# Designs tried in a protein design run: peptides against a protein of PDB entry 3T6J. Part 19

Target 1, 375 residues: chain A of PDB entry 3T6J
Amino acid sequence: PIVESYIGFIESYRDPFGSRGEFEGFVAVVNKAMSAKFERLVASAEQLLKELPWPPTFEKDKFLTPDFTSLDVLTFAGSGIPAGINIPNYDDLRQTEGFKNVSLGNVLAVAYATQREKLTFLEEDDKDLYILWKGPSFDVQVGLHELLGHGSGKLFVQDEKGAFNFDQETVINPETGEQIQSWYRSGETWDSKFSTIASSYEECRAESVGLYLCLHPQVLEIFGFEGADAEDVIYVNWLNMVRAGLLALEFYTPEAFNWRQAHMQARFVILRVLLEAGEGLVTITPTTGSDGRPDARVRLDRSKIRSVGKPALERFLRRLQVLKSTGDVAGGRALYEGYATVTDAPPECFLTLRDTVLLRKESRKLIVQPNTRLE
Target 2, 372 residues: chain A of PDB entry 3T6J as posed
Amino acid sequence: PIVESYIGFIESYRDPFGSRGEFEGFVAVVNKAMSAKFERLVASAEQLLKELPWPPTFEKDKFLTPDFTSLDVLTFAGSGIPAGINIPNYDDLRQTEGFKNVSLGNVLAVAYREKLTFLEEDDKDLYILWKGPSFDVQVGLHALLGHGSGKLFVQDEKGAFNFDQETVINPETGEQIQSWYRSGETWDSKFSTIASSYEECRAESVGLYLCLHPQVLEIFGFEGADAEDVIYVNWLNMVRAGLLALEFYTPEAFNWRQAHMQARFVILRVLLEAGEGLVTITPTTGSDGRPDARVRLDRSKIRSVGKPALERFLRRLQVLKSTGDVAGGRALYEGYATVTDAPPECFLTLRDTVLLRKESRKLIVQPNTRLE

## One batch from the design tools (peptide; made by RFdiffusion4, then SolubleMPNN)

Design b1_p9_3_s1 (from b1_p9_3, 4 letters changed)
Fold by OpenDDE base, seed 1:
Structure b1_p9_3_s1 (fold): chain B 375 residues (1-375), chain A 9 residues (1-9)
Amino acid sequence: as target 1 above (375 residues)
Amino acid sequence: MTGTYELDF
């Protein structure tokens, strides 16, 4: 088998300022079959990047073909096991040298093993479809998230010699219609500028890329989905995201007004964006469970994903990227923290919903000892 | 900078 590993100070999720990496490492075996699917995605990446809702001037100047591998983890040392990884985390290296992507396939498999009777917050009519397509939709989402999410976008930089990596006279900010007015100076990084929101903001951007691009037929074809199956994968992917946004409330600490998990905060933000879109796209309804205690249901109107959801996500995603590219910390913080705010204001009453989420919380699944066999 | 995807399960 092909063995892959990494070790070091890699991910900064545990640093409130997003700068210091946690020491982690893994040993894994390559899943060749699944890796082949991701390689097909890589082959289409340059084209798919053009489908993102920002002008080419906000994308990398030169496409660098990355590596993408599906891995079965044998051992993982760290505070948590990711489902996917994009490295390096240095923007300059990503732009000039390239990057690598991995999907931790057997970690995803654990997430796929959800029993119908334990599946919370979904309508009964959605549960079977959700169970059927959760796994496949996750493969799509992770692939897009890592490759085209984290792997996309440009930072506008002025180097130590005063040179810009963009044409100040011709590049236009698509949100304002004006020339670029802010950028990263020498020594400034994404993490150093955006600090406390950097990790979650970037995850939100990456997740949004996944949702947005999964609507593209070519993406679904790459993963082997066509016709009704493709539409179901789309639906379940979006449904999973809005459900995750509700589940995310577990990771909010009201007393400290802070989030404890960057990805979950990101998913909550996306939920808020899609709720704001209105028109019945997403509905969260408090209910009473069979036990007589509070429950809730999340509903996503499939027919409104393209007509309502996509435009809302497009606009939001473009704003995320523009603010990131221009180093506009004030604007970025205002946007992101606005959507990340958790209050008990109607109609959603998120703090009340949080109580419901906590009440319905199930024991987290754990990977104890993965087992891989050669045939 | 963050560069991983974590699922809720």
Scores: peptide ipSAE 0.049, ipTM 0.801, DockQ to the pose 0.714
Fold by OpenDDE base, seed 3:
Structure b1_p9_3_s1 (fold): chain B 375 residues (1-375), chain A 9 residues (1-9)
Amino acid sequence: as target 1 above (375 residues)
Amino acid sequence: MTGTYELDF
């Protein structure tokens, strides 16, 4: 088997300022069959990058073909096990040197064992479809999230010599219609500028890229889905995201106005964006469970994903990228913290919903690391 | 950067 590993100070999620890496490491075996799908995605990446909702001037100047591999993890030492990884975690290096992506396939496969009776917050009519397509939709989402999410976009930089990596005279900010007025100076990084929101903001951008691009027929074809199956995968992927946005409330601490998990905060933000789109796209309805206690249902209107959801996500995703590219911390913070705010304001009453989420929470399950053997 | 998901075990 082909063995891959890494070790070191890699991920900074545990640092409130996103600067100091946690020491982690893994040992994994390459899943050749699943890796072939991601190789096809890589082969289409340059074209798919053009589908993202920002001008080419806000995308990397030169496409650098990355690696993408599906891994079955044998050992993972760290505070949490991811579903996917994009490294290095430095935007400047991603722009100039390239990057690598991995999907932790056997971590994703754990989701395949979802029991119908334990599936919370979904309509009964959606449960069987959700169970059927949750796994496959995760593969699509993670692939897009890593490769075209984290792997996309350009930071505008002025180097130590005063040279810009963009044409100040011709590049226009698509949100303002004006020339670029802010950028990263020498020594400034994404994390150093955006600090406390950097990790979650970037995860939100990557998740949004996944939802946005999963609508593209070529993406579904790469993963082997056609016709009705492709539409079901899209639906379940979006449904999973809006459900995750509700579940995310578990990771919010009201007393501290603090999010304890960057990805879950990101998913809540996306939920807020899609709720704001209105027109019946997403509905969260408080209900009473069979036990007589509070419950809730999340409904996503399949017929409105493209007509309502996509345009809303497009506008939001473009704003995320433009603010990131220009180093506009004030604008970025205002946008992101606005959507990340949790209140009990109607109609959603998110603090009340949080109580429901906590009430319906199951005990945390353990992921047991496997052994492998030659037979 | 990593993608972390809450999984329904």
Scores: peptide ipSAE 0.056, ipTM 0.800, DockQ to the pose 0.468
Fold by OpenDDE base, seed 2:
Structure b1_p9_3_s1 (fold): chain B 375 residues (1-375), chain A 9 residues (1-9)
Amino acid sequence: as target 1 above (375 residues)
Amino acid sequence: MTGTYELDF
């Protein structure tokens, strides 16, 4: 078997300022069969990057072919086991040296083991479809999230010699129509500038890339889905995201006005964006469960994903990228914190919904470290 | 950066 490992201060999700890494490590075995899908995705990455909703001037100048491997984790030391990883976490290194992606296949498999009767917040008509396609759709989402989410976009930089990595005269900000007015100076990084929102903001960008690009037929073809299956995978991927946005409320602390999980905050933001799009795309309805206690249902109108959802996500995702590229912390914070705010304002009444989410909360699943054997 | 932590609850 091919063994991969990593160790060190890698992820900074537990640092409120997004700067100090947690010490992590894993040992894993390459899953050759599952890696094939991600290899095909890598082969198409350069073309798919062009489909992202920002000008080429906001994308990496040179495509660097990354590694992407599916791994079965044997041991993981850290506060949580991810489903996917993109490293390094330095945008400058990603731009100039490249990056590596992994999907933790056996972690994903644990997420697939949901009993129908325990599946919360979905319409009955969606449950069977959700159960059927959650795994495959999640593979698509993770692949896009890591490779084309974290792996995309350019930071505008002025180096220590005063030179720019972009043409100040010709590059236009697509949001303002003006020349670029801000950038990263020497020594400034994504995390150092955006600080408290950096991790969640980037996760939101990556998740949004996944949702946006999964609509492209070529992506589904790469993963082996065509026709009705492809459409079902798309639907379930989007449905999973809006459901996750509701579930995310568990990780919000009203008393402190803060989020305890960057990915969940990101998913809530995406939910807010899609709700703002209106037109019946997403509906969250408070209900009463069979036990007589509060419940809720999330509905996503499949027919409006492309007509309503995609344009809304396109605009939002472009704004995220432009603000990131230009180092516009004020604009980025205003945008992101605006969508990340949790109130009890109608029609959604998110604080009330949070009570429902907490009421319906299930025990966290545990991953037991496996052993290997010789056959 | 890591991807989704979605372990179903």
Scores: peptide ipSAE 0.041, ipTM 0.750, DockQ to the pose 0.543
Fold by OpenDDE base, seed 4:
Order: structure tokens, then C-alpha cells, then sequence
Structure b1_p9_3_s1 (fold): chain B 375 residues (1-375), chain A 9 residues (1-9)
């Protein structure tokens, strides 16, 4: 078997300021069959990057072919086990040296253990489809999230000698139509500059890339989906995201006005973006469960994903990238915190929905360390 | 960076 491992102070999600890494390590075995799909995704990465909704000037100057491997985790030491990883976490290194991606395949496979009777907040008509395609859609989402989400975009930098990594005279901000007016100075990083919102903001960008690019036929083809299956995978991927945005409310603490999980905050933000798009794309309806207690249903109109959802996500995703690239903390914070704010304002009444989410919360599953042997 | 997805719902 091919064994991969890493260890160190890697992820900063548990640092309120997004700067200090938590000690983490894993040992895993390469899943060759699943890795082949990600290799095909890597082969298309340079072209797919051009499909992202920002000018080439906001993308990395040079395409650096990354590594992407599917891993079956034998042991994972850390406070949380991820579904995917993109490292290093420093944007400057990603731009100049490249990066590696991994999908934790056997972690993703836990999605197949979903029980229909425990599946909350979906319409009955969607449950079977969701169960069928949740796993495959996760493979697509994680692959895009890591490779083309975290692996995309450029930071505008002025180095210690005063030189810029972009042409100040010709590069135009697509949101303002003006020349670039802000950038990262020497010693400034994404995390140091955006601090409290950095982790969640970046996860939101990466998740948005996944949703946006999963609409591309080439992506679905790479993962082996065509025709009706491809459309179902798309639908379930988007449905999963909007459902996750509702579930995310569990991780909000109203008394402290803070989020306890960066990825869940990101998913809530995406839900808010898609709700704002309107036109019946996403609907959250409070209901009464069979037990007579509060419940809710999330509906996504699949016929409006491309016509309503995609344009809304495009605009939002472009704004995320532009603000990130230019180091515009004020603009970025205003945008992101605006969508991340949880109130009880109608029509959504998110604080009330949070009570429903907590009421319907299922017991946490345990992920058990596997074994492997030579037969 | 890592992607954490909810697996128990």
C-alpha cells in the first residue's frame, strides 16, 4: 500500500484570530481507484479555473499542477476529522510553490450511513434522492472545494522592496471599474489581515466554488455522471448545501453573537445568499412534526438553480474573491458579517429556526478507527 | 485548509 502522512501545526480554525495552528496529524492509505477521478480533475484544473467568475488578473499568474489523492484514513489525531484538505494554508506559498489536495475517502463514505428516518428538514419526496446521491455529490463538492476553491485566486502583494505582483496601471477591479487601491503589504497574510472572519470567509469561498463549478458538465463527466444522474448530483449537492445552512444554526451562540464552526458559518452565509436571490429558489417552511413539536422543511427548486442560483452565487463569489485579493478588510467584513448575522427578523426568523434545529438535533455519530491487513 | 462536512444527519 501507498502510505501518506502529515503532522504539525496546520489548521487555525480554533484560533479566534485565525493565525495559530492546532497540532494535527494523520496516517492514511492511498485509494488508487478514487484518486484516478481526482487526477482527471487536476488535468482539467487549468481550464476550469478560467470558468471562475473573476478576471485572470485575480487568478494565480502561473498554473502550478497540484497533487490530489484520495486517502483512506487509518488514524487521525486532531480536534476534528475533515473530509478534504488543501495545504499549505499560506496563500503566498500556494501561488509560488503549489499545493497538495487530499480527499478523506473513508470519511466521506460515512455519508452513505444516513438513515432515512433520521434525515431532518427535507421533503419526503427528496429523501430517497438525497440518500442516493449524498455520497457522490460530496465527492464532487470536496474535490472542487479543495482543488479549485482553496486552490484558486491571487493575493495582490507589495513586497518588502516595494515591488508589486500586479500591474498597478492596467489591472482593474471588476467590482468598481477602478485601478487596484489596496493590497497586502510585506508581512501581511490572509489570516493576519482578515483575522476573525478569515477562516470562515475562505471556507465560504471554497464552498461557493464547489457549487458554482459543479454546474459545469465537464466536472460531472470527470466524476462519471451524465444525463439525469448528473442533474440529480447537482440538485443534491445544492440541496445539501442549503440544508447545511439551516443545520449550521446549531453552531451559532446567540448570547455571544459568535459562530463555533467556520464551515458551518460559511454554509449559513451561502444559504442567506441563495435566499436573497429570491424567485422561489430556496424556501424554508416551519412545520409541525409528527410528534406535534416544531419542525421545518427546506425546498430547493431545481429548475431555478441555473437561472437564479448560479447568477446570485456568481456575483457573490466574485465579490468574495475581489475583496480577498485586494486585502479590503473593511469591505470584506461588511459583506461577510452582513450575511453571517443571525437575527429573528422575518420572514426567515433564524433564531426561531435555530430552536427548531436544536430540537431536531440527532446524536453525534462516532467515527471508529479502522484496521488494515495483508491477506 | 480542510473541509469539514456534517456526516451524521
Amino acid sequence: as target 1 above (375 residues)
Amino acid sequence: MTGTYELDF
Scores: peptide ipSAE 0.064, ipTM 0.784, DockQ to the pose 0.502; fails the geometry check

Design b1_p9_3_s2 (from b1_p9_3, 6 letters changed)
Fold by OpenDDE base, seed 2:
Structure b1_p9_3_s2 (fold): chain B 375 residues (1-375), chain A 9 residues (1-9)
Amino acid sequence: as target 1 above (375 residues)
Amino acid sequence: MTGTYFLDY
């Protein structure tokens, strides 16, 4: 078997300032069969990057073909085991040297084991569809999230010699209509500038890329879905995200006004964006469970994903990228923290919903690391 | 960056 590993201070999610890496490592085996879909995605990556909702001037100047493999994790040491990984975490290196993506296939498989009776916050009519397509939709989302989410976008930089990596005279900020007025200076990084919001902000961008691009027929075709199946995968992917946004409330601490998990915060932000879009796209309804205690239902109107959801996400995603590219920390913080704010304001009453989420919380799944044998 | 966590808790 092909064995892959990494070890070191890699991810900074445990640092409130997003700067200090947690020491982690894994040993995994390449799943060749599952890697094939991701290889096809890589083959289309350069073209798909052009579908992202920002000007080419905000995208990397040169496409560098990355590696993307599906891995079955044998051992993982860290605070949490991810479904996917994109490294390195330095945008300058991603732009100049390239990057690598992995999907942790057996981690995803654990998430596929959904029991219908334990599936919270969905309409009954959606449960069977959700169970059927959750796995395939995760493959799509993870692939897009890593490859075209984390792997996309350009940082505007002025180097130590004063040279810019963009044409100051011709590049226009699509949000303002003006020339670029801010950038990263020598020694400044994404994490150093955006600090407390950097990790969650980037995860939000990557998740948004996944949702946005999964609407493209070519993406679904790459993963082997066509016709009604493709539409169901799209629907379940979006449904999973809005549900995740509700579940995310578990990871918010009202007393401290902080989030304890970057990905969950990101998913909540996306939920807020899609709720803001209105028009009945997303509805969260408090209900009463069969046990007589509070419950809730998330509804996503399938027919409005493209007409309402996509445009809303497009605008939001573009703003995320523009603010990231220009190093506009003030603007980025204002935007992101605005959507990340949790209040009990109607109609959503998120703090009340949080109580419901906590009430319906299930025991954390434990991943038992496997053993391998030579046959 | 670590990818999306899809584990149900």
Scores: peptide ipSAE 0.074, ipTM 0.776, DockQ to the pose 0.559
Fold by OpenDDE base, seed 3:
Structure b1_p9_3_s2 (fold): chain B 375 residues (1-375), chain A 9 residues (1-9)
Amino acid sequence: as target 1 above (375 residues)
Amino acid sequence: MTGTYFLDY
C-alpha cells in the first residue's frame, strides 16, 4: 500500500485571527481507484480554470499542475476531520511553486450511511434522490472545491523592490471598470489582511467554485456521470448546499454574533446569495412535524439552477475573487459580513429557523479509527 | 487549507 502522512502546525481555523496553526497529523492509504477520477480532473484543470467568472488577469499567470489523490484515513489527530485538503496554506507559494490536493474518501463515505427517517428539512420527493446521490455529489464538490476553488485566483502583489506582479496600466477591475487601486504589499498575506473573515471567506469562494463548475458537462463526465444521472448529481449537489446553509445555523451564537465553524458560515452565506436571487429558486418553508413541533422544508427548483442560480452565483463569486485579488478588506468585509448576518427579519426569520434547526438536531456522529490488514 | 466539513453525515 502507498502510505501518505503529514504532521505539524498546518491549519489556522481555531485561531480567531487565522494566523496560528493547530498541531495536526494524519496517516492514510492511497485509494488508487478514486484517485484516478481526480487525476482526470487535474488533466482538465487548466481548461476549467478558464471557465471561472473572472478575467485571466485575475487568475494565476502560469498553471502549475498539482497532485490530487484520494486517501483512506487510518488516523487523524486534530480538532476536526476534513473531507478534503489543499496545501500549502500560503497563497504566494500556491501561485509560484504549486500545491497538493487530497480527498479523504472514507470520511466522505460516512455520508453514505444517511438514514431516510432521520433526514431533516427535505421534501419527501427529494429524499430518495438525495440519499442516492449525496455520496457521488460530495466527490464532485470536494474535487472542485480543493483543486479549482482553493487552487484558483491570483493575489496582486507589490514586492519589496516595488515591482508588481500585474500590469497596472492594462489590468482592469471588472466590477468597477477602473484600474487596480489596491494590492498586497510585501509581507501582507490573505490571512493577515482579512483576519477574522479570511478562513470562512475562502471556504465560501471554494464552495461557490464547486457549485458553479459542477454545471459544466466535462466535470460530470470526468466523474463518470452522463445524461439524467449527471443532472441528478448537479441537483443533489446544489440541494445539499442550500440544506447545509440552513443546518449551519446550529453553529451561530446569537449572543456573541459569532460563527463557530468557518465552512458552515460559508454555506449560510451561499444560501443567502441564492435566496436573494429570488424567482422561486430556493424556498425555505416553516412547517409542523409529525410530532407537532416546529419543522422546516428546503426546496430547490431544479429548472432554475442554470437560469437563476448560476448567474447569481457567478456575480457573487466574481466579487469574492476581485476583492480577494485586490486586497480590498473593507469591500470584502462589507460583502461577506452582510451575507453572514443572522437576524430574525422576515421573510426568512433565520433566528426562529435556528431554533427549529436546534430542535431537530441529531446526535453527533463519532468517527473512530479503523483497522486495516493485508489479506 | 482544509476542505469542506460535512458535519451532517
Scores: peptide ipSAE 0.088, ipTM 0.798, DockQ to the pose 0.578; fails the geometry check
Fold by OpenDDE base, seed 1:
Structure b1_p9_3_s2 (fold): chain B 375 residues (1-375), chain A 9 residues (1-9)
Amino acid sequence: as target 1 above (375 residues)
Amino acid sequence: MTGTYFLDY
């Protein structure tokens, strides 16, 4: 078997300012079969990057082919086990040296093992489809999230010598129609500028890339899906995201007006974006469970994903990228915190829904180190 | 950066 590992101060999710890394490490074995799918995705990455909703001037000038591997984790030491990893976290190194992507396949497999009777907040008609395609849709989402989410976009920088990595005279901001008016100065980083929202904002961008690009036929083909199966994978991926946005309310603390998990905050933001799109795309309906207690149902209109959902996500995703590229902290914070705000305002009444989410909460799954042997 | 955490019920 091919063994991979890493160790060190890597991720900063536990730092409120997104600066200090948590010490973590893993030991894993390469899953060759799943890695082959990600290799095909890598082979198409340069072309797929062009499908993202921003001008080439906001994308990396030179494509550097990354590595992408699916891993089965034997042990993971840290505060939590991710589904995927993109490293290094330093933007300058990503641009000059490249990056590596990892999917933690057996972590995803645990997430796939949801019992039908415990599956909350979905319509009965969607449950079997969701169970069937949750795994495949996760593989697609994680691949896109890491490779084309975290692996995409350019930061406009003025170096210590005063030189720009973009043409100030010709590059136009697609949102304003004007020349670029802000950028990162020497010593400024994504985390240093965006601080408290940096991690969640970036996760939101990456998740949005996944949803957006999973609509592309080439992506589904790479993962081996076509026809009705491909459409079902798309539907379940989007359905999972809107459901996750509701579940995210567990990780909001009303008394402190803060989020305790960056990825869940990101998913709530995406839910808000898709709800704002309107036209019956997403509906959250409070209900009464069989036990007579509060419940809820999330509905996603499959027929409106491309016509309503995609354009809404396109506009939002472009704004995220433009604000990130230009280092516009004020604009970025206004946009992101606006969607991340949780109130009890109608029609959604999210604080009331939070009570329902907490009421229906299941016990957290525990991931235990496996027993393995060489034969 | 670590990617998606799939916290689910």
Scores: peptide ipSAE 0.075, ipTM 0.788, DockQ to the pose 0.614
Fold by OpenDDE base, seed 5:
Order: C-alpha cells, then structure tokens, then sequence
Structure b1_p9_3_s2 (fold): chain B 375 residues (1-375), chain A 9 residues (1-9)
C-alpha cells in the first residue's frame, strides 16, 4: 500500500488568534479507487475556478495543479479529525508554490453511521433521502471545500519593494465599482490580519464554495452522479449544511459571546445567509417531540436552491472573497460577525433553538484506530 | 486548513 503521513504544527484552529499551530499528525493509506474521483476534479479545477463568483482578477494568476488523494486513516493525533485537508495554510505559498489536498475517506464513513431514529431536526420525508445520500454528498462537499474552496482566490499584495501583484489602475472591486483601496502589505498574512475570525471566515468561504459549485453539472458528473441522483446529492448537501448550521449552536457559548468551533460557526453563518434569502428556502420550525420535549424541524425547499439559494450564496461568497482579497478586516469582520451573532430575536429565536439543540444532543462519537491485516 | 467536521445528532 501507498502510505502517507504528516506531522507538525499545522492547524491553528485552537489558537484564539489563529496564529499558533496545534501539533498534530496522521498515518494513512492511499485509497486508489476514491482518489480517482479527486483526480478528475483536479483535472477540471482550472475550469471550475472560473465558475466562482468573482472576477479573474480576484483569482490566482496562474493555476498550480495540486495533488489530491483520498486516504484511509490508520491513526490521527490531534484535537479533531478532519474529513479533508488543504495545506499549506499560508495563502502566499498556496498562490506561488501550490498546495496539496487530501480526503480522509474513512473519517467520512464514520460520519455516515447515523441511525435514522437518532437523526434530529429533519422532516420525516427527508430522513431516508438524507441517510442515502449523506455519504456521497459529503464526498462532493469535501472535495470542493478543499480543492476549490481553500484552493481558490487571490490576495492582493504589495511586496517589500513596493510592487503590487495586481494592476491598481485596472482592477475593479466588484462590490464597490471602485479601484482597489486596500491590500496586504509585506509581512501581513491572512491569519495575522483577520486574526480571531480568520479560521472560521475561511472555513465559511470554503463551505460556501462547496455549496455553490456542487450545483454545477460537471461537478456531479465527476463524482458519477446524473439525473435524479445528481439532484438528490445537491439537495442533501444543502440540507446537511442548513441542518449543520442549526446543530452549530451547540458550539456557541452565550455567556462569553464566542464560538468554540470554527467550522460550526461557519455553518451557522451560512444558515443565516440562507435564512436571510427568504422566499421559503429555509424554514426552522420549533416543534414538540414524541417525548413531549422541545424539538425542531429544518426544511429546505429544493425547488428554490437554484432560484433563491444560489444567488444569495453567490452574493455572500463574492463579498467574502473581495474582503479577503483586499485585506479589508473592518468590512470582513462586520460582515462575518454580523451573521455569526446569536440572539434570541424573532423569528428564529436562536438562543431558544440552542436550548433545543442541547436538549437533543447525542453523545460524542469516538473514532477508534482500525485494525489492518494482510490479505 | 483541515476540512469539514461532521457531527451526528
């Protein structure tokens, strides 16, 4: 078998300032069969990048073909086991040197082990479909998230010599219609500049890229889905995201007004964006469970994903990217923290919903090191 | 960046 590993101070999710990496590592075996899908995705990446909702001037000047491999993890040491990885975490290196992606396939498989009777917050009519397509939709989302999420976008930089990596006279900010007025200076990085929101903001951007691009027929084709299956994968992917946004409330601490998990904060933000879109796209309804205790249901209108959801996500995603590219921390923080704010204001009453989420919370799953044997 | 964390509830 082909063995891959990595070890070191890599991810900064646990640093409140997003700067210090946590020491982590894994040993994994390459899954050749699953890697083939991601190879096809890589082959289409340059074209798919053009489908993202920002001008080419906000995308990397030159596409650098990354590696993308599906891995079956034998062991992972760290505070959390991801479903996918994009490294390095330095945007400048991603732009100039390239990057590597991995999907942790057997980690994804663990996430698939949801029992129908324990599946919370979904309508009964969605549960079977959700269970059926959760896995495939995760593969799509993770692939897009890593490769085209984290792997996309340009930072506008002025180097130590005063040279810009963009044409100040011709590049236009699509949100303002004006020339670029802010950028990263020498020594400034994404993490150093956006600090406390950097990790979650970037995860939100990556998740949004996944949702946005999963609507593209070529993506579904790459993953082997056509017709009704493709539509179901799309639906379940979006449904999973809005559900995750609700579940995310577990990771909010009202007393401290802070989030404890970057990805979950990101998912809540996306939920807020899609709720704001209105028009019946997403509905969260408080209910009473069979046990007489509070419950809730999330409904996503699949017929409105393209007509309502996509445009809303497009606008939001473009704003995320523009603010990131220009190093506009004030604007970025205002946007992101605005959507990340959790109150009990109607109609959603998120703090009340949080109580429901906590009430319905299941025990934490344990991931155990697998056994290996010779065939 | 490490990818999406999926939780079961």
Amino acid sequence: as target 1 above (375 residues)
Amino acid sequence: MTGTYFLDY
Scores: peptide ipSAE 0.061, ipTM 0.777, DockQ to the pose 0.553

